# Designs tried in a protein design run: peptides against a protein of PDB entry 6RGO. Part 35

Target 1, 392 residues: chain A of PDB entry 6RGO
Amino acid sequence: MALKLLGFNQDATCFSVISSNKGVTIYNCDPFGKCFELEKSTSNDEELDFLVEMLFSTSLIAVVDKTIGASKRKKLKIVNTKRKATICELTFPHEIMDVIMNRKIICVVLKSDQIFVYDISCMKLLRTIDVRGEKLKSTSKFRNSEAVGDIGVRVSLSTDNNSILCYSSYSKSDKENAPLNDIVVFDALKCIQINVLPAVHQSNIVCIACSPDGMLMATASEKGTIIRVFKTIDTENDEPILVNEFRRGSRPSRISEMKFNHDNTLLACVGESDTIHIFALPVTTTEADANEDDTLQQSSHSLSSSINGLQYISKGLANRFGKIIVSKIPTQSQQRHVAYIKIPENAKYRIGFPKDTTNTIHICGEDGNYLVYSIPRNEVGPCTLVKSNTFD

## One batch from the design tools (peptide)

Design b1_p15_1_s1 (made by RFdiffusion4, then SolubleMPNN; from b1_p15_1, 7 letters changed)
Fold by OpenDDE base, seed 5:
Parts: sequence; C-alpha cells; structure tokens
Structure b1_p15_1_s1 (fold): chain B 392 residues (1-392), chain A 15 residues (1-15)
Amino acid sequence: as target 1 above (392 residues)
Amino acid sequence: EEKIKQIKEAMEEKL
C-alpha cells in the first residue's frame, strides 16, 4: 500500500499518515499503536491527499481534504478525534497549502500567499497577512503551481504560548519574479511584526523551523546545501543576528523538514537525501547570576570546542538593490553535523524531538518504519537505534 | 458558544 507521511505533532508523541485504503491514521509513539483513524470521505480509487495538523496529544486536529477533484481543498475542518465529530468548518477563498497550530493560534496558509491567523479558543480571525502586498494584487497570474514547483509562502510557529510566527516574504525587488527570500517574524497573539530579515538566502526559502520558545529560527533555500540559524527578535546594528551556518552537504538536495529539540541545543534536518543531519547549537549560557556559593569541584571536562573567534567579517554583499544579503560565512567556519542517521534512498522521512529526552529523535518513513534514535553527546558519529516499530 | 465549548473540551481531552 502507498503510505504518505503527514508528520509528527509538536512534542513527537504522535505522528500521522495517509494510507491509500484507510485514509488518515494517527499513531501514538509510546506505547506504539493506532490511536485514531479517519475514514475515507469517498469510495473512489482516487489518490488521497490530506493536510492534518495535530495539537500535541489532544483530541483536537485540523484537517483539509486535498484529494484531486475534491471540492474541499478550501475547507478547514476542526475535528474532535475522540468524539469523531467535526466541531467547525472554515471556508477560504483559495486552496489551503499549510496549517500550523499551537495551544493559542491556528495559522492557515493559502495558495494566494495569504496567512490567516486565528485565536484557536474561539476561532476568531485576528489577522490576514497578505505576503504579496498591495503592489502584487494586480498580477492575478497565480504562478501555475504545476510547472514552477513547491514555491510558496513557508511558515513556522513556536510551540509555546508566545506564538512567534516566522514566514517567508518577497524581496522588495521591482522584478515580477522576486524571490521568497525575506523572513518576517510576527507575534501572532499581539498581531505585531517583530522583525524582518532581508535576503537570508539567494533563492527562495523552501524550509523554515522556529524553535519551541520562538527565540531561534532555521532557514534553508532550494539549494539545501546551507542551513542558517538566526535570532528572531534581537538585532545588532539593525542587522539580523546570524547565530550559526551549517553545511548539510556539497550537492543540492531539497530539505523538506527541520526541527529544533526542546532546549534549542540541536537542529535536525531531513529531505530528499539518504541522511538525516543533526547539528549542535551553541548553548547560550544566559548568565543567570549563579551567585550561590556551592563549591562542588566536579571537573566536568568542558569539551572546549575551540570556537576560534573568527571575527565575522560581515562582508555584506550589498546587492545592487540596496538589500544586504546575509554575508556568506566563510566555508571554513561552516559547521558540519555532530550526528547523522542513514535512511533508505527515495524514502520520505519525517522527524520529531520528544520533550522529555533532548538527546532522542523520533523518525518515521513512508516505508512503514517508526524509529527512535539516541543522539551521541561527546562524539561526532551515527545515532544509535533504540527502538523500532512498523506500521501499515 | 457550543462550538467554543467543544473546542475547549477537545483541547483538554487526550487521544
């Protein structure tokens, strides 16, 4: 049977899949097993396509039927899984491309490059963000999305209650074909723009991850060779703070998903390559005033990774249009992965970090494997398989 | 009102 992965929930306690015969199935990770099944809305042998966003391990899900020929691609259903009941349905002017939520906010991304922000508690519309802005409303040429690949607005939302929304935006180039290479940081609760990161890549951004606390974001372009990590709120001299630049590889490969772990110490990425890469982030020691005197001399050999203080010569390549392109970190200062997982070639995988075990990663594949890996702490190397399960 | 109650209930209920 053809499986299609939908992904993990926010804390990697559940994942969702589309089965060609059953429709949408949700699996619990521990104990492993089916916890919900959404029956097919149609008896037709049509290739099923769904968008399902879970709210942690709760009975609340958001569902969009994206099946070809389905008149439902513009409809968001809010479902109680335990009651097997639709609570409400929202209809949008355009096809729904993505849905992301936390305990406060639902964001709905449309094919029109609009983001609808809702208060989840009452389903009240808080904001409509038009990413094209007023100037691009006249070019009603929807890029025929069939010919020009998955180039659309990308979003990520913090899993905390601060509800920091990161989204890709068009560069202020007067060119009809401006890339989606700006990032906007938005407080989804207050409906305030916090920050704008101009031209964070040379091409369209295809993947964004926000940290659970909303303090960091990771970005990848269509090339997928470099991942950049930025602070979301802070700026230095009115410039975006680039915290890390990671090299995934030398060959172009699409990144489909990135995730931070719960404490922002790790960033994982997955995509079309045979390898999940895990990168270490610098522990921002907030100088908590540890004024407390306790003398315990435990000689924790701090692996002083010699962060040779290579002065970031921010050679801002001022592009001819006055936008500062984020300076390429010299190739020598690009960090590599600290850990990796080998996956089958051509198998689509999804990733999740459990909340309680910061050195564990959950992965699932369209090959029907659910796998739990331990991440090495003190060495660069492969992750160790801890648990495996199969699903259909 | 009833829909808001049902949303709240679903957010408090575990799978």
Scores: peptide ipSAE 0.652, ipTM 0.969, DockQ to the pose 0.877
Fold by OpenDDE base, seed 2:
Structure b1_p15_1_s1 (fold): chain B 392 residues (1-392), chain A 15 residues (1-15)
Amino acid sequence: as target 1 above (392 residues)
Amino acid sequence: EEKIKQIKEAMEEKL
């Protein structure tokens, strides 16, 4: 049977799939089992396509029917799963490309490169962000560039109540084909732009992950060879702070998803490669000035992994056009994964980090496998399989 | 109003 993965919820307690026979199914991770099913509305042999965004383990979901021929690609349904009832429906001027939410905000990304930001509690529109409109001040031509259906605005939202929204934007180049290689950081509650990270990659950004607290952001381009991690809000001398640069691989490979764990100590990535990579982030000890002199010499052998000082090379070489190009960290100072999971080459996988176990990762595949792995703490190596289940 | 109530109920209700 053809399965299509929709993904994990914010805390990896549930995941959603499209089954060719059943429609949309939501599984609970622990105890493992089916908790919701949305039946096919049509008996046609059409390949089902849906967007489903979950709100944690609540009965609230957002659903878009993207099935080919379905005149529903512009409609967002807010559904109570337990009541099997549509609470409300919103219609958009363009096809819905993505939907993300937390307990405060729902964001709807359109094929027009517009982001509609709503207060979830009342479904009031707070803001329409026009990512093209900032570029269109230079180019009056509506290019009927059939934006190759894969290149569009990418978004990520913090899972906390601060509701930090990170999105890809077009570089301010006079070139007709400006890449989506800028990042905007946006306070979705206050509806204000709080930061702009210019030219974080040389090509279009295809994957973004915001940390749960909204303090960090990871980015990957179409090349998928380098992942960059930035601070979202903090700046140094009005320049973006690059925290980490990770090397996923030497060969180009698309990254489809990245996620931080709950405490911002790990970043995982998955995509078209046979390997899920897990990277360690430096624990920024906020020096809380706890002046308490308690000299408990607990010799925690912190793995001083020789994090060779990533000197904050805040030396943005201001190219002649005033663009801060984040200088490529030398290949020798690029960090590699600390852990990995091997996956089947032809199976799409999704990843999730459970809240309560910072060294555990949940993965699910279009092969019908739901797998729980333990991440090694003290060594570089493979993750250990802890639990496996199958779904159809 | 009723839709807002139903949203709130769904946000508080576990699957």
Scores: peptide ipSAE 0.650, ipTM 0.969, DockQ to the pose 0.889
Fold by OpenDDE base, seed 1:
Structure b1_p15_1_s1 (fold): chain B 392 residues (1-392), chain A 15 residues (1-15)
Amino acid sequence: as target 1 above (392 residues)
Amino acid sequence: EEKIKQIKEAMEEKL
């Protein structure tokens, strides 16, 4: 059967799939099993396409039917899965491209490069962000989106209640074909822009991940060779703070998804490559008061020593033409993965981090595998398979 | 009102 992965929920307790025969199925991870099924409304052999965003392990989901007819692709259904009932339906002027939510906010991304921000509790519109409207009114030639099907506004939302929204924006270049290589950081509750990260990549941004607390953001371009991690809110001399630059690989390969773990110590990425990469983030040691006493010299040779402070001397060579040249981190200071998972070639996988086990990762594949891996702490190497289940 | 109640119920209801 053709499976299409929709992904994990925010805490990796559930994942959603499209089955050609059944429609949308939601699986619980532990105990493993089906918890919801949305029956196929039509007997037609049309390829099923859905957006499903689940609110943690709750009965609340947002559903968009992208399969049949241009009218349904503009409709967001809020559904109670336990009651099998539609609570409300919203209709948009354009096709829905993405839906993201937390306990406070639901964001709807349209094909028009608009982001609609709602208070989830009442479905009140808080803000419409027009990502194109901030670009000068250059003639609205809709890029014929058919040929370059995957360049659009990307979004990520913090899973906490602070509701930090990160989205890709068009650079201020006077060129008609400006890349989506800027990031805007937005407080979705207050409806204010809090930061702008200009030209974070040389090409369009295709993947964004916000940390659970909204303090970090990871970005990847169409090249998918470099992942950059920035602070979202904090700036140094009004410039963006680059925390990490990771090398996924030397060959171009699309990254489809990135996730932080719940304590911001790990960043995972998956995409078109045969490998899920897991990177270690520097632990911001909160200065816990060094109470003097217990000299238990556990010689944990923490791999901490080689994080000599990359003082990003932002030598802002403000060249006269306002091009912020993101200083290329020397290729030698690019951090590698700390762990990896090998996956079948051409199998699409999705990733999730469970809240209670920071060194565990959940993965699911369009091959029908749900896998739980343990991440090594003290060594660079493969993850260990802990649990395996199959789904159809 | 009833829709808001149903949203709140779905947000509080664990699977």
Scores: peptide ipSAE 0.651, ipTM 0.968, DockQ to the pose 0.872
Fold by OpenDDE base, seed 3:
Structure b1_p15_1_s1 (fold): chain B 392 residues (1-392), chain A 15 residues (1-15)
Amino acid sequence: as target 1 above (392 residues)
Amino acid sequence: EEKIKQIKEAMEEKL
């Protein structure tokens, strides 16, 4: 049977798939089994296409039927899975490209590069974000969607109640083909822009992950060779907003999904490669427990070695060109994965981190495998398979 | 009103 993966929910307690014969199926991870099925609206052998976003382990889902006709692709249904009932339907001016949610917010991404931000509790529109801005409205050349391929606005939302929204934006370059290589950090509840990260990659950003608490964000470009991790908020202490740079590989490969674990200690990535990579994040030890004590007077031997003139790029140039966030960190600081999972070549996989076990990862494949892996803490190496189930 | 109630019910209802 042809399976298409929709992904895990926010806490990896459930995952959603499209089965060509059945429609949308939601599986519970533990105990493993079907918890919901949405029948296909048509008897035709048409390739089923859906967006499904589930709210944790609740009966609330958002559904977009993309299978047939431009009208359905513009409709978001909010469904109670236990009642098998549509609560409400929203219609958008353009095709829905993505839907993300938490307990407070639903964000709907349109093909027009617009993000609609809703209060989930009442489905009230809080903000429409136009990522193209007003200047590009005059050049009504709809990029022929065929020629631009899979390049569009990418979004990620914190799973907490702070509801930090990270999205890709167009660089301010006067070039007709400005890349989607800026990141905007947005408070979705207050509807305030918190930060702008200019030129975080040289090419379009194709994958974004926000940490569960919204304090960190990971980005990958079309090349998928480097993953960058940023603080979402500028800290007063002149600390670099770029906290990590990870090397997935030397060969270009698309990253389809990234996720942080629930304690921000791990970042996983999956895509077109035969390998899921897991990276360790440095735990920010809050320097709170630096006890004052040992005044060891180690003698100041004045080795006057001639520090050759590292030109202090003066603070003055940073103000004029915007924050150059990606100073060329010397190639020496690129960390590799600490753990990995081998997956079948050309199999699409999705990843999820369960809340209760920070060293466990859930994965599911279009091959019909649901797999639970243990992540090694002290050794660089393969993850250990703990549980396996099959689905169809 | 009824739709808001149904959203709240669905958000509180565990599978």
Scores: peptide ipSAE 0.642, ipTM 0.968, DockQ to the pose 0.885

Design b1_p15_1_s2 (made by RFdiffusion4, then SolubleMPNN; from b1_p15_1, 8 letters changed)
Fold by OpenDDE base, seed 4:
Structure b1_p15_1_s2 (fold): chain B 392 residues (1-392), chain A 15 residues (1-15)
Amino acid sequence: as target 1 above (392 residues)
Amino acid sequence: SEKIKEIQEAMKEKL
């Protein structure tokens, strides 16, 4: 059967797939099994297209049926999976491109480069962000290029309650064809812009990941050769803080998804390549005030020694237009992966990090494989397969 | 509204 992956939920406890014969299926990861099915509304051999975003392990899902006609592509259904019922439906002026949520916020991305921010608890509209309108305020000449494939506004939302929204925005250049290479950091609850990271790549940003706590973000361009990790909120001399620059590869390859683990120690990426890459992040020891008590000496033999060379290259070169160009970390200091998973060529995979096991990664493929890998801690190498399941 | 109550219920209901 042709499977299409929709992805994991926020804590990798569930994943969603489209089966050509059945419609949408949600699988539970542990114990492995089907937990919800949404049957296709039509008997036709039409290629099924859906957006499904699940709220953690709850009965709340957001669904967009993109299969049948332009009208349904503009409709967001909020569904109770236990009741198999639509609670409410929202209609948008344009096609829905993406839906992301946490316990506080739903963000709906439209083909118009608009982001609708809702309070999930009451479906109240908090903000409409007009990324094109923001560009038009900064640049008198905008060509209405429709978003085609990967060229559109990208979003990522923190999985915590702080609800830090990172989105790609158009660079403030006098060029009619300014790329989507700026990042805006937005407090989705307060509806305020926190930060702007200008020109984080030379080309359009096609993938963004926000850390679960919203303190870090990862970005990748159309080239997918370099991943940059930034602080979201913190600045140094009003300049963006580049924490890491990772090299995924030397050859251009699309990155379709990136995720941080729950403690911000790992960043995984997946895409069109035969390899899932896992990168180590420097543990910023936040001096949490160690209140005194319980003496359990777990000897964390810290892999601390080799990371000393990553100077925060905050030194943006101001271009002739007063824009900060994030200085590239020298290619020699570009970290490679610390771990990897080989996947079949041309198989689309999705990734998820479970909350309770920071060194475990969940992956699922359009090949019908759900796989759990252990990530090596002390060496650079392949991940170890721990669990395997199949789905149809 | 009833719909808001139902959303808030669904957000609490574990699978």
Scores: peptide ipSAE 0.623, ipTM 0.951, DockQ to the pose 0.923
Fold by OpenDDE base, seed 2:
Structure b1_p15_1_s2 (fold): chain B 392 residues (1-392), chain A 15 residues (1-15)
Amino acid sequence: as target 1 above (392 residues)
Amino acid sequence: SEKIKEIQEAMKEKL
C-alpha cells in the first residue's frame, strides 16, 4: 500500500501518515499504536494528499484535504480528535501549501506566498504577511511566475511560547527571477519583524528549521550540500551571526526536513539521500553571571572535545550595494556529521526529537517503519537502533 | 463563542 508521511508533532510523541486505504492515521510513539483515524471521504481511487498538523499530544489537529479534485485545498479544518468532529473551518483565497503551529500561534502558508498568522486560542487573524508584496516594492513587474512546482515560501516556528517565525523571502535583486534566499525572523505574537538575514544561500531556500526556543535557525538551499545555522535575534555590528556551517555532502540532494533537538545541541537533516545526518552544535555557554563563589573544585575533566568550531565570524564584506555576502567557509573548516542513520534508497523519512531524551531520535518511513535510534555522544559513527515498529 | 471554548478544551485534552 502507498504510505505518505506527514511527519511528527512538535515533541515527537506522535506521527501522522496517509494510507491509501484508510485515509489519515495518527500513531502514538510510546506506547506504539493508532490513536486517531480520519476516514477517506471519497470512494474514488484518487491519490490522497493531506496536510495534518498536530498540537503536541493534544486532541487538536489542523487538516487540509489536498487531494486533486476535492476542491478543499483552500480549506483549513480544525478538528477535535477525541470527539472526531470539526470545530471550525477557515477558507483561504489560494491553495494551502503548509501549516505550522505551537500552543499560541497557527501559521498558514498559501501558494500566493502569503502567510496568515492566527492566535490559535480564538482563531483571530493577527497578521497577513505578503512575501510577494515586499518583492513588488522593489520589482514593479507582477511576474505571474506560476510558482514553479516546489519553489515557494518556507516557514518554521519555534515550539515554545515566544513563537519566533522564520520564513524565506525574495532577495532585493532587480532580476525578474530573484531567488527566495533571504530569511525574515518575525515575532508572531507581537507581529514585529525582528531580523532580516540577506542572501543566506545562492539559490532558493527549500528547508528551514527554527530551534525550539527560537534562538537558532538552520537553512538549506535546493543544492542541499551546505546547511547554515544562524542566530535569529542576535546580531554582531548589525550583521547576522553565522553560528555554524555544515557539509551534508558533495553531491546535490534535496533536504526535505531539518530539526533541532530540545537543548539545541544537535541538528538532524533528512531528504532524498540514503542518509540522515546529525550535526553537533557548539554549546553556547550563556555566561550567566553565576557570581556565586561556590569553590567546589570538582575536577571533572569533561572531555571538552574541542570541536574547534572555527567561529569564522564571516565578516560580511559589505559589497558596494550593502549586500552581506556570507563568506564561504573554506571547505576544510566545514563540519561534517557527528552521527548518521542509513535509510533505504527512495524511502521518504521524517524525523523527530523527543523532549525527554536529547540523544534519541525518532524516524518514520513511507516503507512503514517507525524506528528509535540512540545518538552516540563521544564518537563519530552510526546511530544505534533501540526500538522498531511497523505500520500500514 | 462555543467554538472558541471547544478549541481551548481540545488544546488541553491529551490523547
Scores: peptide ipSAE 0.616, ipTM 0.950, DockQ to the pose 0.879
Fold by OpenDDE base, seed 1:
Structure b1_p15_1_s2 (fold): chain B 392 residues (1-392), chain A 15 residues (1-15)
Amino acid sequence: as target 1 above (392 residues)
Amino acid sequence: SEKIKEIQEAMKEKL
């Protein structure tokens, strides 16, 4: 059967799939089993497409029917899964491209490059962000990008209550075809822009992950060879702080999803490659606990020792147009993965980090596999399979 | 509204 993955919820307690025969199914991870089904509408012949965003392990989901021919691509349904009932429906002027939420905020991304920010508790509109609005002073040409379905505004939201929203924006350029390679950091609660990271990649950003606390963000371009991790809020001399630059690979490959674990110690990425990569982040030890004199010479050769250098984004080559290009970290100082998972070629996978076990990762595939892996702590190597289940 | 109460209930109800 053709499965389409919708992904994990914020704490990896559930995942959502589209089955061609059944419609939308939500699975619980532990105990493993179906917890909700959204019945297929009676039209047998249409390829089902849905957005489903679940609020943690709650009965609240946001649903968009994106099925071709469905007049519902502009409609967001808020559904109670326990009651199997639609609580409310919102209609937008354009097709919904993405929906993200936490316990405070729901963000709706439109094909118009608009982001609608709502207070989830009352569905009150807080802000409309027009990502094109800074450009619209010149050329009203909507990209008739029927063909480039992959290039749009990307968003990520912190899973905490701080509700830090990171989104891709268009670089300031007189060129009609400016890339989506800037990042804006936005406080979704206060509705203020906090930071702007200019030209974080040379090409369009296709994947963004915000850390659970909103203090870090990871970005990948359409090349998917380099992942950059930045501080979201903190700046140094009004310049963005690059915390890490990771090499996923030398061959171009799309990254479809990235996630931080709950303590910001790991970053995982998945995409079109046969490998899920897991990277270690430097633990910012808050200086507070340095006072307990406990002399345990645990010779943990922490692989952390070598790159104490907060590499300032040195003023990259200011080209004649004053564009700050993020200087690439030398390829020799690019960090590699600490762990990996091999997945079948051409199988799409999604990733999630459970809250209770920082060294565990949940993955699910369009091959019908739900897998739980243990991540090695002190060695570079493969993850160990701990649990497997199948779904249809 | 009743819809707001139902949203706030659904946000608290565990599966």
Scores: peptide ipSAE 0.622, ipTM 0.951, DockQ to the pose 0.889
Fold by OpenDDE base, seed 3:
Parts: C-alpha cells; sequence; structure tokens
Structure b1_p15_1_s2 (fold): chain B 392 residues (1-392), chain A 15 residues (1-15)
C-alpha cells in the first residue's frame, strides 16, 4: 500500500500516516498500535494529501485536507480524536501550507506567505504575520508556484510554553528574486519580534528546527550541505549568535526535517539521503557546575579549539556592515555527525525524540517501518536498533 | 462557549 508520512508529535509518543485505503492513521509508539483513524471521505482514486498535527498525547488534532480537487485546502479542522468529532473549523483566504502547534499556540502558514497565530485554548487570532511585508504586495505577481517548487515560508515552534516561533523571511535586497534566507525569531504569546538573523544562508532556507525551550534554532538551505545552529536571543556577553556549523555532506541533498532532543544536546536531520545524521551540540556548562573534577578536561579541549575560530570572526566584521551573522567560517570549524542511521535509498523517513530518553530516537518510514534506535554516547558510529515494528 | 470547553477537554493528556 502507498503510505505517506505526516510525522511524529512533539514528544514522539505518536506518529501520523496517510494510507491510500484507510485515510489518516495515528499510531501510538508505546505500546505500539493504532490509536486513531480518520476514514477517507471520498471513494475516488485520488492521491490523498493531508496535514495532521497532533498535540502531544492528547485527543486534540489539527487536520487539513490537501487532496487535489478537494475544496478543503483552505480549511483547518480541530478534531477531538476521542469523540471522533470536529470541534471547530477555520477557513483561510489562501491554501494552508503548514500547521504547527504546542500547548499554547497554533500557527497556520498560508501559500500567501502569511502566518496566522492563534491561542489554541480559545482559537482566538493573536497575530497575522505578513512575511512579504507591505512593499512586496505591489509587485506580487503570484510566484507561479509550479516553477519555484517547495520554496515557501518555513516555520518552527518551541514545544514548551515559551512558544518561540522561528520563520524564514525575505532578504531586504531590492532584487525581484529575494531569497528566503533571513530568519525572524518571534514570541508567539506576546506577539513581539525578538530577533532577526539576516542572510543565515546564501540560498533559500528549506528547513528550520526550534529547540524545545526555544533558546536554539537550526537552519538548512536548499543545498542541505551545511546546518547552522543559532541562539534565538542575543546574549549580553557579546557571544556569537552562531553557536554551531555542521556538515551533513559534500553533495547537495534536501533536508526535509530536523529536530533537537529534549535537553538540546543532539540535533538530528533526515531528508532525501540514505542517512539520518545526528550531531552533538556543545553543552553550555554554566560556570556554576564546573566545581566537579578535572578529569573531563581532555574532551573539552577538542571542542573549544573549534569555537575559538568562531569568536575571532564576529568582532572584526560587526563594526562595518551591521550584524554579519555568517562570516565565511573556515571549512575547518565544520563539525561532522557523531551518530548516524542508514535508511533505505529513496525512502522518506520522519524523526522524533522522546521526552524521557535523550539518547533514543524514534524513526518511521513510508516503507511501513517504525524503529527505535539508541544513540552512542562515547563514540562516533551507527545507532543501535532497540525496537522494530511494522505498520500498514 | 461549548466549543472552548470541548477544546480544553481535548487538550487533556490521554490517561
Amino acid sequence: as target 1 above (392 residues)
Amino acid sequence: SEKIKEIQEAMKEKL
């Protein structure tokens, strides 16, 4: 059967799939099994397409029917899975491209490059963000969305109650083809812009991940060779906003999803490649816990030498050209993965980090595999398969 | 609103 993966929920306790014969199915990870099914509303042999976002282990899901010919692409349904009933429906002026949520906020991304921010508890609109801004409205020939593929506004939301929203924005360059290579950091609860990260890549940003606490953000461009990790908030101590640069590979390959683990120590990425990559983030040891023994000095020296290369570049360029966030970091400072998972070639996979186990990753494939891997702590190498299940 | 009560009920974790 043709499966299409929708992804894991925020804590990787459930994942959602589209089955051509059944419609939308939600699986529980532990114990493994079906926990919800949304029947196909049409008998037509049309390729089913849906957005489905689940709120943690709750009975709340957001659903958009994106099936071709369906007059529902502009409609967000909030569904109670326990009652199998639609609680409310919102209609938008444009097609819904993405939906993201946490316990406080739901964000709806439209094909118009607008983000609608709602209080989830009452479905009250808090903000409409127009990513194109007022000046670009006059020259908006609708980008013929056919020729410029999956290039649109990308979003990520912190899974915590801080509700930090990161989104891709158009560079202020007067070029008709301004890339989506800026990042805006936005407090979705207060409806305040916190930060703007200009030109974080040379090309369009196609993937964003926010950390669970909203303190970190990862970005990848359409090249997918380099992943950058940024602080979302400027620290008073003139610390570089760019904290990490990871090399996924030398060959261009699209990254479809990135996720941080619960404690911000790992970043995973998946996409069109045969490999899920897992990167280690430097633990910001707050100076307070540095009172325990001298024995960890040897491992810290190798990481500190790479960070010192980043500090030298920030001070010199800031004065003349504004916040140049991305200097040409020497290729020498690019960290590689610490762990990996091999997946079938051309198989689409999704990733999730469970809350309770920071060194475990959940993955699921359009091949019908749900897999749990253990991540090695002390060595660079493959992850170990711990559990396997199949779904249809 | 009854809809708001139903949202808040659905937002409870499954026991």
Scores: peptide ipSAE 0.619, ipTM 0.948, DockQ to the pose 0.726

